# Peptides against a protein of PDB entry 5ZKO, part 64

Target 1, 44 residues: chain A of PDB entry 5ZKO
Amino acid sequence: SASNPRKFSEKIALQKQRQAEETAAFEEVMMDIGSTRLQAQKLR

## One batch from the design tools (peptide; made by RFdiffusion4, then SolubleMPNN)

Design b2_p22_2_s4 (from b2_p22_2, 10 letters changed)
Fold by OpenDDE base, seed 4:
Parts: C-alpha cells; sequence; structure tokens
Structure b2_p22_2_s4 (fold): chain B 44 residues (1-44), chain C 44 residues (1-44), chain A 22 residues (1-22)
C-alpha cells in the first residue's frame, strides 16, 4: 500500500528536525570542548 | 645576606596566591569537562 | 562515532590536566 505522501513528507520533516537537533547539540559540545581546551592550555 | 623576612613572607604569600589561582582554574576546567562529558553522553 | 571521539578527547584532556595538577 503506497505510503501516504503526506505521512511520508511528515516523516521526512521529523527526520530532518531530529538531525538538526542532534547537529546543534554536537556543535554545542564541540564549542565547550574548545573552550575547555583553551582553558587547559592556559594552565600550562 | 639574610633575605628580608618581610620580602620572604611576601614571596610566600604571592606563591600561595598563585597556587590558589592555579587550583581554582584547574577545578573550573574539571567542572567544564564533567559537564561537557554529561552532555556528550546524552547524545548517545 | 563522533560522540565516542568526543568522549575520548575529553578523557585525554582530563588525563593531561591530572598530570599538570601537582
Amino acid sequence: as target 1 above (44 residues)
Amino acid sequence: as target 1 above (44 residues)
Amino acid sequence: DAVDAIEEHLQRLLELLKRLHE
């Protein structure tokens, strides 16, 4: 049975949203690592 | 020539201050690493 | 994965800091 194009589009949109949220969280962690690394370097 | 006790005490005080500053900076970085690690774990 | 790499990096950084802390 052909998946309802509307349901399919909604599923894709939800997937994109989830991916964007994961990417944003990753970027935040990377920024924190960068900041922490700079602080650690100042201790040396 | 005997180092001036006042100069010596000042030198020790400055050393203690520096050590305290280094310790505080270390603790801050450790906390940031801990926080970042928890955030990274939430991504899994 | 990327998260594992982050964890490993944090562990390395933590180890470096521990070595620097007298």
Scores: peptide ipSAE 0.199, ipTM 0.573, DockQ to the pose 0.180
Fold by OpenDDE base, seed 2:
Structure b2_p22_2_s4 (fold): chain B 44 residues (1-44), chain C 44 residues (1-44), chain A 22 residues (1-22)
Amino acid sequence: as target 1 above (44 residues)
Amino acid sequence: as target 1 above (44 residues)
Amino acid sequence: DAVDAIEEHLQRLLELLKRLHE
C-alpha cells in the first residue's frame, strides 16, 4: 500500500530516537569503564 | 524533490561506513575491557 | 574484595556493550 507519509516520518523519528538512546547508553558505559580503570589503577 | 538515486546511494554508503566505524569502536572497547579484566585478575 | 568487585563490574559492562552492538 502507498507509504503513508505520516507513518514513514514517524518511523524515521522513532529510528532517530533509538539511535540517540543507544549512543547515550554507549557513552554511559564508556564513562563507567574509565572510572573502573581508574579504580583498578589505584589498587596497583 | 525527486530522490536523486546517486545521492541516495551515497547516503547509504555513508551509513554503512558509520556502522562499520561504530562496530570497530565497540571491538576496541571490548578488547580494552578484556585487558583491564586480566590486569585486575593478576591483582587477586 | 575491591578487585573482585571491579572484575564483576567489568563483566557487566562487557555484557551491556555486547547488547548495544547487536
Scores: peptide ipSAE 0.237, ipTM 0.631, DockQ to the pose 0.416
Fold by OpenDDE base, seed 1:
Structure b2_p22_2_s4 (fold): chain B 44 residues (1-44), chain C 44 residues (1-44), chain A 22 residues (1-22)
Amino acid sequence: as target 1 above (44 residues)
Amino acid sequence: as target 1 above (44 residues)
Amino acid sequence: DAVDAIEEHLQRLLELLKRLHE
């Protein structure tokens, strides 16, 4: 069936949202790693 | 306006580049976590 | 102890990263 342009645009929007959420989650994890590393260093 | 196939291919190329960059960043973080875990283990 | 807690936390973060990469 012909791709509904509205459905296509909605799919693209959802994909962009998911990518943004994954990026934000990744950045949060990186911050936690940095903090955890600092904590480990203080134990030396 | 009709989607220019050249612009489409360019968009796909940019998307692939971004994905490759994200993968590289992921691998770097995975290595850092491994190193930090090893350091923490040496403190026991 | 504190070291064990850190190691466990790092392991959890690793698992989260793996899920994000899927």
Scores: peptide ipSAE 0.234, ipTM 0.630, DockQ to the pose 0.411
Fold by OpenDDE base, seed 3:
Structure b2_p22_2_s4 (fold): chain B 44 residues (1-44), chain C 44 residues (1-44), chain A 22 residues (1-22)
Amino acid sequence: as target 1 above (44 residues)
Amino acid sequence: as target 1 above (44 residues)
Amino acid sequence: DAVDAIEEHLQRLLELLKRLHE
């Protein structure tokens, strides 16, 4: 069946949204790691 | 010179205080790592 | 992947902290 362009477009949009959310979460985790590392260094 | 027991007592008290502070800081860092790990797991 | 690398890094930090606390 012809790939429903509407369904495809929606899937791509959802994929982009998820990617943005994952990127934001990743950045938050990286900030936390940075903070944690700094705290760990204070213990040395 | 006779180890001034008063100075010694103060040094011991300060040492205990520092140890308590370091322990508290350690526990905080451990909690942060735990939280960060949980967040990272959400990205899998 | 990047997440695996992060978790590995966190595990290493955890182990280092445990050693420092001993």
Scores: peptide ipSAE 0.194, ipTM 0.569, DockQ to the pose 0.155

Design b2_p22_3_s1
Fold by OpenDDE base, seed 1:
Structure b2_p22_3_s1 (fold): chain B 44 residues (1-44), chain C 44 residues (1-44), chain A 22 residues (1-22)
Amino acid sequence: as target 1 above (44 residues)
Amino acid sequence: as target 1 above (44 residues)
Amino acid sequence: SAIERRAEMLRALEERQVLQEA
């Protein structure tokens, strides 16, 4: 049957949500690394 | 305590895995859309 | 793309960690 455009829109929306969650997780990792670097700089 | 470099490597590895999974899911959606377009073209 | 930028950033971080551990 013809893939309902609504089904594609839902898949795209879910993919966008996943991308946002992964981006947030990546930013968290970067913040942790940044904080560690800042601490290391303060000890020098 | 100092964030263990090993913990960052583990987080990075996990992010790489998630990225690959996200990419695969996106490609699947694009294949479905492409197949639908091809079918629509054949009916014209 | 955003995906490519993220991948590149992750690779760069991994490379830096390897260099710091050596």
Scores: peptide ipSAE 0.130, ipTM 0.637, DockQ to the pose 0.061
Fold by OpenDDE base, seed 2:
Structure b2_p22_3_s1 (fold): chain B 44 residues (1-44), chain C 44 residues (1-44), chain A 22 residues (1-22)
Amino acid sequence: as target 1 above (44 residues)
Amino acid sequence: as target 1 above (44 residues)
Amino acid sequence: SAIERRAEMLRALEERQVLQEA
């Protein structure tokens, strides 16, 4: 079935947003672990 | 607060899974667009 | 220590990320 280009654009935009949100969530986890690493360095 | 390494590993695994799912969803959208383009080419 | 173990895990995860990056 013929899909509207506008609908495709909306789908792509939504997917890009979701990927960015998942990346941000990953970075938050890595920041928490990074804080742990910093604490370990201070204890040395 | 001290986080358990196991919990971090679980968080990372979950985030990687989500990112893979979002990538797959994006590829599906792109495949649909590709099919539409192919149809347009056939009508020329 | 538990802190050192978490720090080591971070290093391993960072190394994995580098390897997975295209």
Scores: peptide ipSAE 0.109, ipTM 0.633, DockQ to the pose 0.048
Fold by OpenDDE base, seed 5:
Structure b2_p22_3_s1 (fold): chain B 44 residues (1-44), chain C 44 residues (1-44), chain A 22 residues (1-22)
Amino acid sequence: as target 1 above (44 residues)
Amino acid sequence: as target 1 above (44 residues)
Amino acid sequence: SAIERRAEMLRALEERQVLQEA
């Protein structure tokens, strides 16, 4: 069908949102690992 | 609490899965855009 | 890209965990 730039822009925006959400989840995992390591070091 | 390396490995594995899903979704968006552009070019 | 940076960070974490278990 006819190209719809508005629909493409919406798809790209949704994909960017998903990427941001996955990045936030990754940062949470990294924070957990970092905090655990820091605590273990302090207790030594 | 005590460090749990096994839990960290699980968290990393889950993040790798999410990354793969995000990549697949991105590829789908790009395919849609590419296909539309190709069709528009052929009709000119 | 942002995707590549994340993948690299994940690999670095895996390597660190393996080294800590040794």
Scores: peptide ipSAE 0.127, ipTM 0.637, DockQ to the pose 0.045
Fold by OpenDDE base, seed 3:
Structure b2_p22_3_s1 (fold): chain B 44 residues (1-44), chain C 44 residues (1-44), chain A 22 residues (1-22)
Amino acid sequence: as target 1 above (44 residues)
Amino acid sequence: as target 1 above (44 residues)
Amino acid sequence: SAIERRAEMLRALEERQVLQEA
């Protein structure tokens, strides 16, 4: 059966949320690596 | 404290998995919409 | 129609992908 457009909108909203969560997780990883590198530079 | 490089590798691996899951979810949405469009074309 | 709305949503999503890749 043809899916309801409202259901598509919900799926898109969920996908956007997931993308935002993925981005936040990536930023967290990069921040952790960056902070570690900064600490290593300070110890030189 | 300086994060362990092994922990970074694990975080990166998890991030890649999340990206793959996000992509799969997006592809599912696009496939659903695409199938509907194809049905509409067949009814013309 | 519901079918037309879904087709429009697909076009909008495809356009958004192109814009994100640019």
Scores: peptide ipSAE 0.125, ipTM 0.627, DockQ to the pose 0.056; fails the geometry check

Design b2_p22_3_s2
Fold by OpenDDE base, seed 2:
Structure b2_p22_3_s2 (fold): chain B 44 residues (1-44), chain C 44 residues (1-44), chain A 22 residues (1-22)
Amino acid sequence: as target 1 above (44 residues)
Amino acid sequence: as target 1 above (44 residues)
Amino acid sequence: SKIERETERLRALEFREVLQEA
């Protein structure tokens, strides 16, 4: 079925949301790494 | 549970993969839009 | 970004189409 052109904006919006969520998840991982490094430094 | 530092590199790699997949999905949507526009132009 | 600009352009086109059909 040819994608209904009226739904393209919605598809893009959903895709942008997914990208933002993936970015947030990545930032969480990086924050955890940073926190771990900071904790290790405090224990020295 | 403190994230095991040995797993951080793996977590980062997986997250990068997910971001790449989301980017590819977005590009597919954009390609579909471009194709739709081109088809509409050809019908004129 | 380029993506954001194209997204906005598409939204505007879709909006115009909806208005023309109304």
Scores: peptide ipSAE 0.163, ipTM 0.648, DockQ to the pose 0.041; fails the geometry check
Fold by OpenDDE base, seed 5:
Parts: C-alpha cells; structure tokens; sequence
Structure b2_p22_3_s2 (fold): chain B 44 residues (1-44), chain C 44 residues (1-44), chain A 22 residues (1-22)
C-alpha cells in the first residue's frame, strides 16, 4: 500500500508522546532516589 | 517503604530498554518514508 | 532533537496537503 504522509505524521506524533512519557517516568525515578537520600540525611 | 537501590537500578534499566525500542520504531518509520520517496522518484 | 525536527517536517507536509484539499 502507498505510504500516506499523514499516516506517518500520526505515527511519529504517537512515538513522541511515548518518549515524553518515558522521560517523565525516568525523572520520577530520579526524584524518588533524591527523596530517599534526603530522608536518610534527615535521620542522621 | 524504604527505597531499595536495586529496585531503582532495575527501573532505570527498564526505562533504557523502552527508549531503545522507541528509537528503533522511529527509525523504522523514517525508513518507510525514505522508501516511499525513492519509489516516487523511480516512477518519474 | 532529530525526532522533533522530523516531526515538524512531517507536520508541515501534512498541513500543506490539507490546504491543497481545501
């Protein structure tokens, strides 16, 4: 079947969304690490 | 609950895997676009 | 990023096509 540029744009847009979600999830993990370290510091 | 560093490392590894998969999917879409353009050129 | 640039390029092409159909 012929590749439709609109269909390609739609696929790329969805992939960008997924990448943004993955980035957000990664940042959340890093925040949790930071919070854990802060908590441990406060207990010292 | 206490944050387990092993759990964090595991989460990070999973995130990296997902990012690699999304990158591969993006490259596939771009290849399809390129192939479509090449086909159109050959028809001219 | 590379993805952002390519996405924008594709969106511009799509927009042009939409305008041509109108």
Amino acid sequence: as target 1 above (44 residues)
Amino acid sequence: as target 1 above (44 residues)
Amino acid sequence: SKIERETERLRALEFREVLQEA
Scores: peptide ipSAE 0.174, ipTM 0.660, DockQ to the pose 0.044
Fold by OpenDDE base, seed 4:
Structure b2_p22_3_s2 (fold): chain B 44 residues (1-44), chain C 44 residues (1-44), chain A 22 residues (1-22)
Amino acid sequence: as target 1 above (44 residues)
Amino acid sequence: as target 1 above (44 residues)
Amino acid sequence: SKIERETERLRALEFREVLQEA
């Protein structure tokens, strides 16, 4: 790997952050679905 | 985001794909821990 | 999490390396 072993912990931390961001983005999508369903229910 | 799927199912699928890609990237970083240099460090 | 545990382990290893080089 081109990455220095001294920076592996940093690389992992960055990957963890990315995974957390992707999880948050997924949760946002799910919230959007929930809100849409609620709105549809209110209009019925 | 650059990807704006019209269907919620597509949004979910896309997010799951991104999470899988980030997981794969993490696993790649973890495999780099097996490098000769880091192995030598562990043996110290 | 697994990632957190591995990250901490690596930080400890990296710290040891720094100490050995000093």
Scores: peptide ipSAE 0.180, ipTM 0.663, DockQ to the pose 0.049; fails the geometry check
Fold by OpenDDE base, seed 3:
Formats: C-alpha cells, structure tokens, sequence
Structure b2_p22_3_s2 (fold): chain B 44 residues (1-44), chain C 44 residues (1-44), chain A 22 residues (1-22)
C-alpha cells in the first residue's frame, strides 16, 4: 500500500465522509418511521 | 414512503450492513497505516 | 448500538406481521 501520508489522509477523509453519509441515510429511515407512526396516530 | 413495517425492517437491516462495511473499510485503512509505520520502524 | 436496537425492534414488528398473515 502507498506510504504517502497525503494519500492516507485522503483515504481517511473519504472514509469519514462515507460514514457520515451512511449515518444520514439511517436518520432518514428513522424519520420516515417516525412520520409513519405519527400519521397512524392521527388516524386513530 | 411505504408504511410497511417489513419494508422498514429491511431498510434498517441494509443500513446496518452498510455501516458495518464502512467500519470494516475504515479498519482496513487503519491497518494499512499501522503496517506502514511498523515497516518504517523496522528500517530504523 | 442505536441501529442494533432499532433493527431488533423492527424485526419484532416484522415477525408479528408474518404471524398475523399466517
């Protein structure tokens, strides 16, 4: 593997970005569940 | 959005898998850094 | 973790739905 600190820094930055995007996607799913539950509650 | 609990379960399961894959990718990068550092240390 | 806890909750809902369909 490349031993260039610049390349490692870039790899870590990209990985952090991906993890943040995955977290955001998870939160979106949870918001959808919350909205669905709220809608169901209003119908009762 | 679909209000089917089964669909929500599937979405969450997929998200869990993605986050696990991202964690594994992060650990791989960290292992590469560790190996590079160890190699550099052995050369000194 | 948060995601594990929610996954388990949703799996329980799915299981209940499957049982209701049977």
Amino acid sequence: as target 1 above (44 residues)
Amino acid sequence: as target 1 above (44 residues)
Amino acid sequence: SKIERETERLRALEFREVLQEA
Scores: peptide ipSAE 0.151, ipTM 0.652, DockQ to the pose 0.044

Design b2_p22_3_s3
Fold by OpenDDE base, seed 2:
Structure b2_p22_3_s3 (fold): chain B 44 residues (1-44), chain C 44 residues (1-44), chain A 22 residues (1-22)
Amino acid sequence: as target 1 above (44 residues)
Amino acid sequence: as target 1 above (44 residues)
Amino acid sequence: SEIERRMEMLRALTEREVLEEA
């Protein structure tokens, strides 16, 4: 079946969504690490 | 609550999994594009 | 980034396919 260019556009949209989710998750992890370091520093 | 290094390691592992899934999805799309081109070429 | 590069490649390929069908 002719993979319609429309199917590729949909796949690209899905890939963009995954990228956004990955970025958000990464930022959350980095924020958690940062906050933990800050708390540990305050306890010293 | 002391965000346990175990929690961070788990989050990092999850992030690596997401990256792998994104890569796999990208490769699948590229394969589909390649196959479509090959099919179009054969029809000429 | 590598992700941005991949997205750009996908976009370029998709655009080419659309143009070929037109």
Scores: peptide ipSAE 0.253, ipTM 0.692, DockQ to the pose 0.053; fails the geometry check
Fold by OpenDDE base, seed 3:
Structure b2_p22_3_s3 (fold): chain B 44 residues (1-44), chain C 44 residues (1-44), chain A 22 residues (1-22)
Amino acid sequence: as target 1 above (44 residues)
Amino acid sequence: as target 1 above (44 residues)
Amino acid sequence: SEIERRMEMLRALTEREVLEEA
């Protein structure tokens, strides 16, 4: 089938979205770990 | 709520899966671009 | 970062493909 450059643009857009989601998920995990550490320190 | 290391482990595992999926999607796009180049060269 | 490098590579290659098809 003919090369559809628009398909590549869609794939790149999807890749950017995945990157953003990955970053957000990473930040959420780090926040949860940070809060847990803080709570553990307060209980000591 | 008590630090549940299993919850963190699950989140980290999910994050690693997302990274792997992102990498796979990137490689797929690169493969598609490569195939398009080959086809364009054949049509010339 | 590696992700930024990959995105830049995709952009550069996509631009080249678009130009080659035009």
Scores: peptide ipSAE 0.256, ipTM 0.691, DockQ to the pose 0.055; fails the geometry check
Fold by OpenDDE base, seed 4:
Structure b2_p22_3_s3 (fold): chain B 44 residues (1-44), chain C 44 residues (1-44), chain A 22 residues (1-22)
Amino acid sequence: as target 1 above (44 residues)
Amino acid sequence: as target 1 above (44 residues)
Amino acid sequence: SEIERRMEMLRALTEREVLEEA
């Protein structure tokens, strides 16, 4: 079948979305850890 | 609330899974591009 | 990052393919 640039573009868009979601999830985890550490510090 | 290492560990595990899925998707796209090029070459 | 590198590679390949079809 002929190359479908549109399909490739769609795959790239999906990859960008996944990257954004992964980044957001990572940031959430880091924020949770940071908050926990801050709370522990305050109790000290 | 006390740090929940179990929850954090779970979040990290999920993040690693997402990374693996993203990598797999990337490799799939690369294979598709490679296959398309190979097909185009055969048609010449 | 590795992700950014991969994305750039994909973009370059996609752009080349579009140009080849033009």
Scores: peptide ipSAE 0.250, ipTM 0.692, DockQ to the pose 0.054
Fold by OpenDDE base, seed 5:
Structure b2_p22_3_s3 (fold): chain B 44 residues (1-44), chain C 44 residues (1-44), chain A 22 residues (1-22)
Amino acid sequence: as target 1 above (44 residues)
Amino acid sequence: as target 1 above (44 residues)
Amino acid sequence: SEIERRMEMLRALTEREVLEEA
């Protein structure tokens, strides 16, 4: 099949979306850990 | 809510899965680009 | 980061392909 640069741009856009979703999930995990630590500190 | 390490470990495992999926998608795009170049070279 | 590096490589390759077809 012929090379189609437009298809590549679409795939890149999807990759960017996946990256954003991964980042958001990572931040959620880190926030949960941080909140747990903060709560433990308040009890001391 | 109490810290739950099991929940954290599960979330981390899911995050690793997301990273693997992202890598696979990236490799697919790179293969498509490479295949296009190879085809063009064969026509020369 | 590794992700940013990959994205940059994809952009560079895509730009080259567009220029080659123009």
Scores: peptide ipSAE 0.250, ipTM 0.689, DockQ to the pose 0.068

Design b2_p22_3_s4
Fold by OpenDDE base, seed 3:
Structure b2_p22_3_s4 (fold): chain B 44 residues (1-44), chain C 44 residues (1-44), chain A 22 residues (1-22)
Amino acid sequence: as target 1 above (44 residues)
Amino acid sequence: as target 1 above (44 residues)
Amino acid sequence: SAIERRAEALRAQVEREVLQEA
């Protein structure tokens, strides 16, 4: 079927959003690990 | 609850996998768009 | 980003293919 540029742009935007969300989730995991390490060291 | 380093490493690995999967999905979308553009231009 | 570089490479490939067929 004919290419719909609006649909393609929407697909690209959706994928960029997913990448940003996965990056944010990774950063959250790293912050949680960092916080846990800091808490453990404070208890020494 | 106590930090489980094995669980943390697993979380990091999972997030890296998700990022790779989202990258692959983005590449697939771009290839589909590229193929459509190529086909449309061949018909000019 | 690496993704943007790959997207650009794909666009460039398509452009080359179109130019070769034209």
Scores: peptide ipSAE 0.159, ipTM 0.629, DockQ to the pose 0.048; fails the geometry check
Fold by OpenDDE base, seed 1:
Structure b2_p22_3_s4 (fold): chain B 44 residues (1-44), chain C 44 residues (1-44), chain A 22 residues (1-22)
Amino acid sequence: as target 1 above (44 residues)
Amino acid sequence: as target 1 above (44 residues)
Amino acid sequence: SAIERRAEALRAQVEREVLQEA
């Protein structure tokens, strides 16, 4: 049976979603670092 | 207690790893699509 | 990359905030 293009499209869409979620998680980490740095500087 | 920079570095490293894994998964999907197309063309 | 650009923007924001509060 020929590969169902819908299945591939779904896989691609899912992967794009995951990539976006991972990017968001990275940004959260960066925000935490930024906040920590700011706080540390304020306390000096 | 000051944020442990090691913890952030670990988080960043983990996220980079996940992003790379998701990219690899995407590439795999693209390879599968390509292979399917090639096979379909050969059978015509 | 888009991630690098966003990271830089965040760094710049933190820097501005620190300078304003100092």
Scores: peptide ipSAE 0.150, ipTM 0.620, DockQ to the pose 0.034
Fold by OpenDDE base, seed 2:
Structure b2_p22_3_s4 (fold): chain B 44 residues (1-44), chain C 44 residues (1-44), chain A 22 residues (1-22)
Amino acid sequence: as target 1 above (44 residues)
Amino acid sequence: as target 1 above (44 residues)
Amino acid sequence: SAIERRAEALRAQVEREVLQEA
């Protein structure tokens, strides 16, 4: 089996990017929850 | 069909799933690298 | 991170396997 270390390095970099994007999406959801809670509290 | 979770809990669950999938993909790449390194060392 | 720990564990496993075969 031919090793292609450059391809592996690229795959790792791509996966790190995807993980960062998914983390950012999670943080966005948490911000939305926080904002919704704050709005609900202000309306009381 | 694009999932549109109505509840925040559903959004969180979806994000956790995506993070787990990306982690699994990373582990697969690492296994491929490990196997390649092991093979290369055996052939030396 | 958990990912880094898993990656290190895999590297350590490969190293052990190589040493056992040598």
Scores: peptide ipSAE 0.153, ipTM 0.622, DockQ to the pose 0.047
Fold by OpenDDE base, seed 4:
Parts: C-alpha cells; structure tokens; sequence
Structure b2_p22_3_s4 (fold): chain B 44 residues (1-44), chain C 44 residues (1-44), chain A 22 residues (1-22)
C-alpha cells in the first residue's frame, strides 16, 4: 500500500480530535459529579 | 445502543476504556508511521 | 502527556535504528 504521508497526517489529526472529544466527555462527567456533591452539601 | 450507565462510577469506567482504546489506536498509527519511515530510509 | 512521551520514544527508536544502519 502506498503509504501516503498525507494519510498519516490526517489519521493523526483525526485521532487527536477523538482524544480531545473523549477528554471533554470525561470532564463533563467529572463536572456532573462535582455539581451533585455540591448540591448534596448544600442540603446538609 | 446508547449505553446510559446509571452510576457515575460506570460512566467513569466506560470513559476510561474509551480513552484507552483511542490511545491504542493512536499508538498503532504511530507504529505504522515508524515502520514506514524505517523502510523508506532503508531504500535510500 | 503519556501519549506524547510514547510518540517521542518511538521517534527516538526509529532514529537510532536509522543511524545504526547508516
């Protein structure tokens, strides 16, 4: 297979985007947990 | 199926798995690039 | 990041292999 350097660069760029999206999704989950904990503390 | 984990711990575990899978995919791309570069240098 | 470190290690490995063959 003709290893097209452009294809590798595109694959890397796509993978970086996916990693950023997964990180953002993780941060969202952590924010939801934090908000839930804060709400529970306010009710004490 | 939109897996909706009910527990935060399950959401975190799922997200960690996704991050690991994306990391593995990135490593595979990098290995392919490394192999291609090495082969190209051997042909010079 | 861990990914960046691994990528750098791989690049360094390839570089060493190329230099050994030269």
Amino acid sequence: as target 1 above (44 residues)
Amino acid sequence: as target 1 above (44 residues)
Amino acid sequence: SAIERRAEALRAQVEREVLQEA
Scores: peptide ipSAE 0.155, ipTM 0.622, DockQ to the pose 0.055

Design b2_p22_4_s1 (from b2_p22_4, 14 letters changed)
Fold by OpenDDE base, seed 2:
Order: structure tokens, then C-alpha cells, then sequence
Structure b2_p22_4_s1 (fold): chain B 44 residues (1-44), chain C 44 residues (1-44), chain A 22 residues (1-22)
């Protein structure tokens, strides 16, 4: 169907957005862990 | 331990190789999808 | 890396769907 290529591109764009969001969430968690680790080291 | 730097460098090398392979696979898939999209448009 | 693999799988599935519809 003529709409399939457009719908496909939209799905890809949405997936890329979700991937970026997941990456950002991962980076945030890693920063939080890093901060906690640094705090624990300062208490030693 | 003195062996940690070597093991670390090996792990980094393996990670870089894996990343390169995934990038190549991603580019191949994107190219194939582009071709498929073009073919689908030609059938309209 | 796992995220990229997941994306590749999704793209392959979408490609298949387009091919089946064509």
C-alpha cells in the first residue's frame, strides 16, 4: 500500500526516539551510580 | 593487579570490534530497507 | 550494543512486513 513507506519511516523515527530515551535513562542511572560510588569512597 | 590493564585493554578491543560489527550490520539493514522502500514505491 | 541489536531486529521485521505487503 502507498502508505506503507511513510508509516515505516514514522515507525523508524519513533524507534530511534525510544532508543535515545533509553540511552539517556541508562546514562542517568550510570551517573547516579557513579555519584553514589564517589560518596562511598569519600566515607572511607 | 598488574594484569588488570592488559585484560582491560583486551576487553576494550573486543568491545570496539563488536561495536564495529553492529554498526556494519545496522548500515546494511538501513541500506536494505531503503532499497525495499524504493521497490515498494515503484509498485505503486 | 544490545539496544542497537534490538533496533536492527525491529528494522528487519519492518522490512519483512513491507516486502510481504508489496
Amino acid sequence: as target 1 above (44 residues)
Amino acid sequence: as target 1 above (44 residues)
Amino acid sequence: MERRRKLIEILRDLRRQIQEAA
Scores: peptide ipSAE 0.152, ipTM 0.529, DockQ to the pose 0.139
Fold by OpenDDE base, seed 3:
Structure b2_p22_4_s1 (fold): chain B 44 residues (1-44), chain C 44 residues (1-44), chain A 22 residues (1-22)
Amino acid sequence: as target 1 above (44 residues)
Amino acid sequence: as target 1 above (44 residues)
Amino acid sequence: MERRRKLIEILRDLRRQIQEAA
């Protein structure tokens, strides 16, 4: 059956939301990496 | 050459499988990282 | 998809580093 345009638009919106969430999580983790590595080095 | 519908369906199925596997791995890591951070904080 | 894979790898590395420091 033809892809429902409404379902398609919903899938695109969901994809964009997930992409934004993944980007935010990535940025948060990237900020923590430097401090975590430094901490790990100091504790050795 | 015209996109083989069988090949297309196989690509979509593979993509969905990979997406599910990545999502499961992401959720597992996200659950573990929170608990690990808390444990590390308690040991300081 | 690629971003997610990269994020998972970073998080796994971060988890390892935290565990090694604890």
Scores: peptide ipSAE 0.161, ipTM 0.551, DockQ to the pose 0.523; fails the geometry check
Fold by OpenDDE base, seed 5:
Structure b2_p22_4_s1 (fold): chain B 44 residues (1-44), chain C 44 residues (1-44), chain A 22 residues (1-22)
Amino acid sequence: as target 1 above (44 residues)
Amino acid sequence: as target 1 above (44 residues)
Amino acid sequence: MERRRKLIEILRDLRRQIQEAA
């Protein structure tokens, strides 16, 4: 069955979206770690 | 100069207060770490 | 002092775990 180029492009778009969402979530977590580290420094 | 027992008791009270505040701040940071860890697991 | 040391250790471990998952 001929690989529908439309389905392939949709898969790539979904993959890019997922990657962007994972990146955004990672950045949010890194910001939270930074905030927590700052709080830890205040406890010193 | 006679160590004023009143001043000593006040110093002890202030020390206990500071310790309680540091404990509360530590617990808050631990909660933030717990939340961040949960977010990290969602990225897996 | 001990609480501070433990907290730093936890933060470092958490950072490593997140980086390994990325």
Scores: peptide ipSAE 0.107, ipTM 0.463, DockQ to the pose 0.117
Fold by OpenDDE base, seed 1:
Structure b2_p22_4_s1 (fold): chain B 44 residues (1-44), chain C 44 residues (1-44), chain A 22 residues (1-22)
Amino acid sequence: as target 1 above (44 residues)
Amino acid sequence: as target 1 above (44 residues)
Amino acid sequence: MERRRKLIEILRDLRRQIQEAA
């Protein structure tokens, strides 16, 4: 069946949303690691 | 319209570039995490 | 997408290990 352009656009939008969520999760983890490092350095 | 092979090859090249960049970023982060972990262990 | 997801999981595990060790 012909790919409905609307359905295709919805799939692309969903993919972009997932990518943004994964990027945000990565940034959160990196911030936490940075904070942990800073705390460790203060205890030296 | 028929997928232009040149356009396809450009998309593949771009994908490979992005993957290489992501790999490099991951390796950098892993090195940084390794250093942070070592610092944390020294403070125990 | 799958590769990035796996990387995030690895990083979360590493974060936990660092926090537990500190």
Scores: peptide ipSAE 0.164, ipTM 0.550, DockQ to the pose 0.379

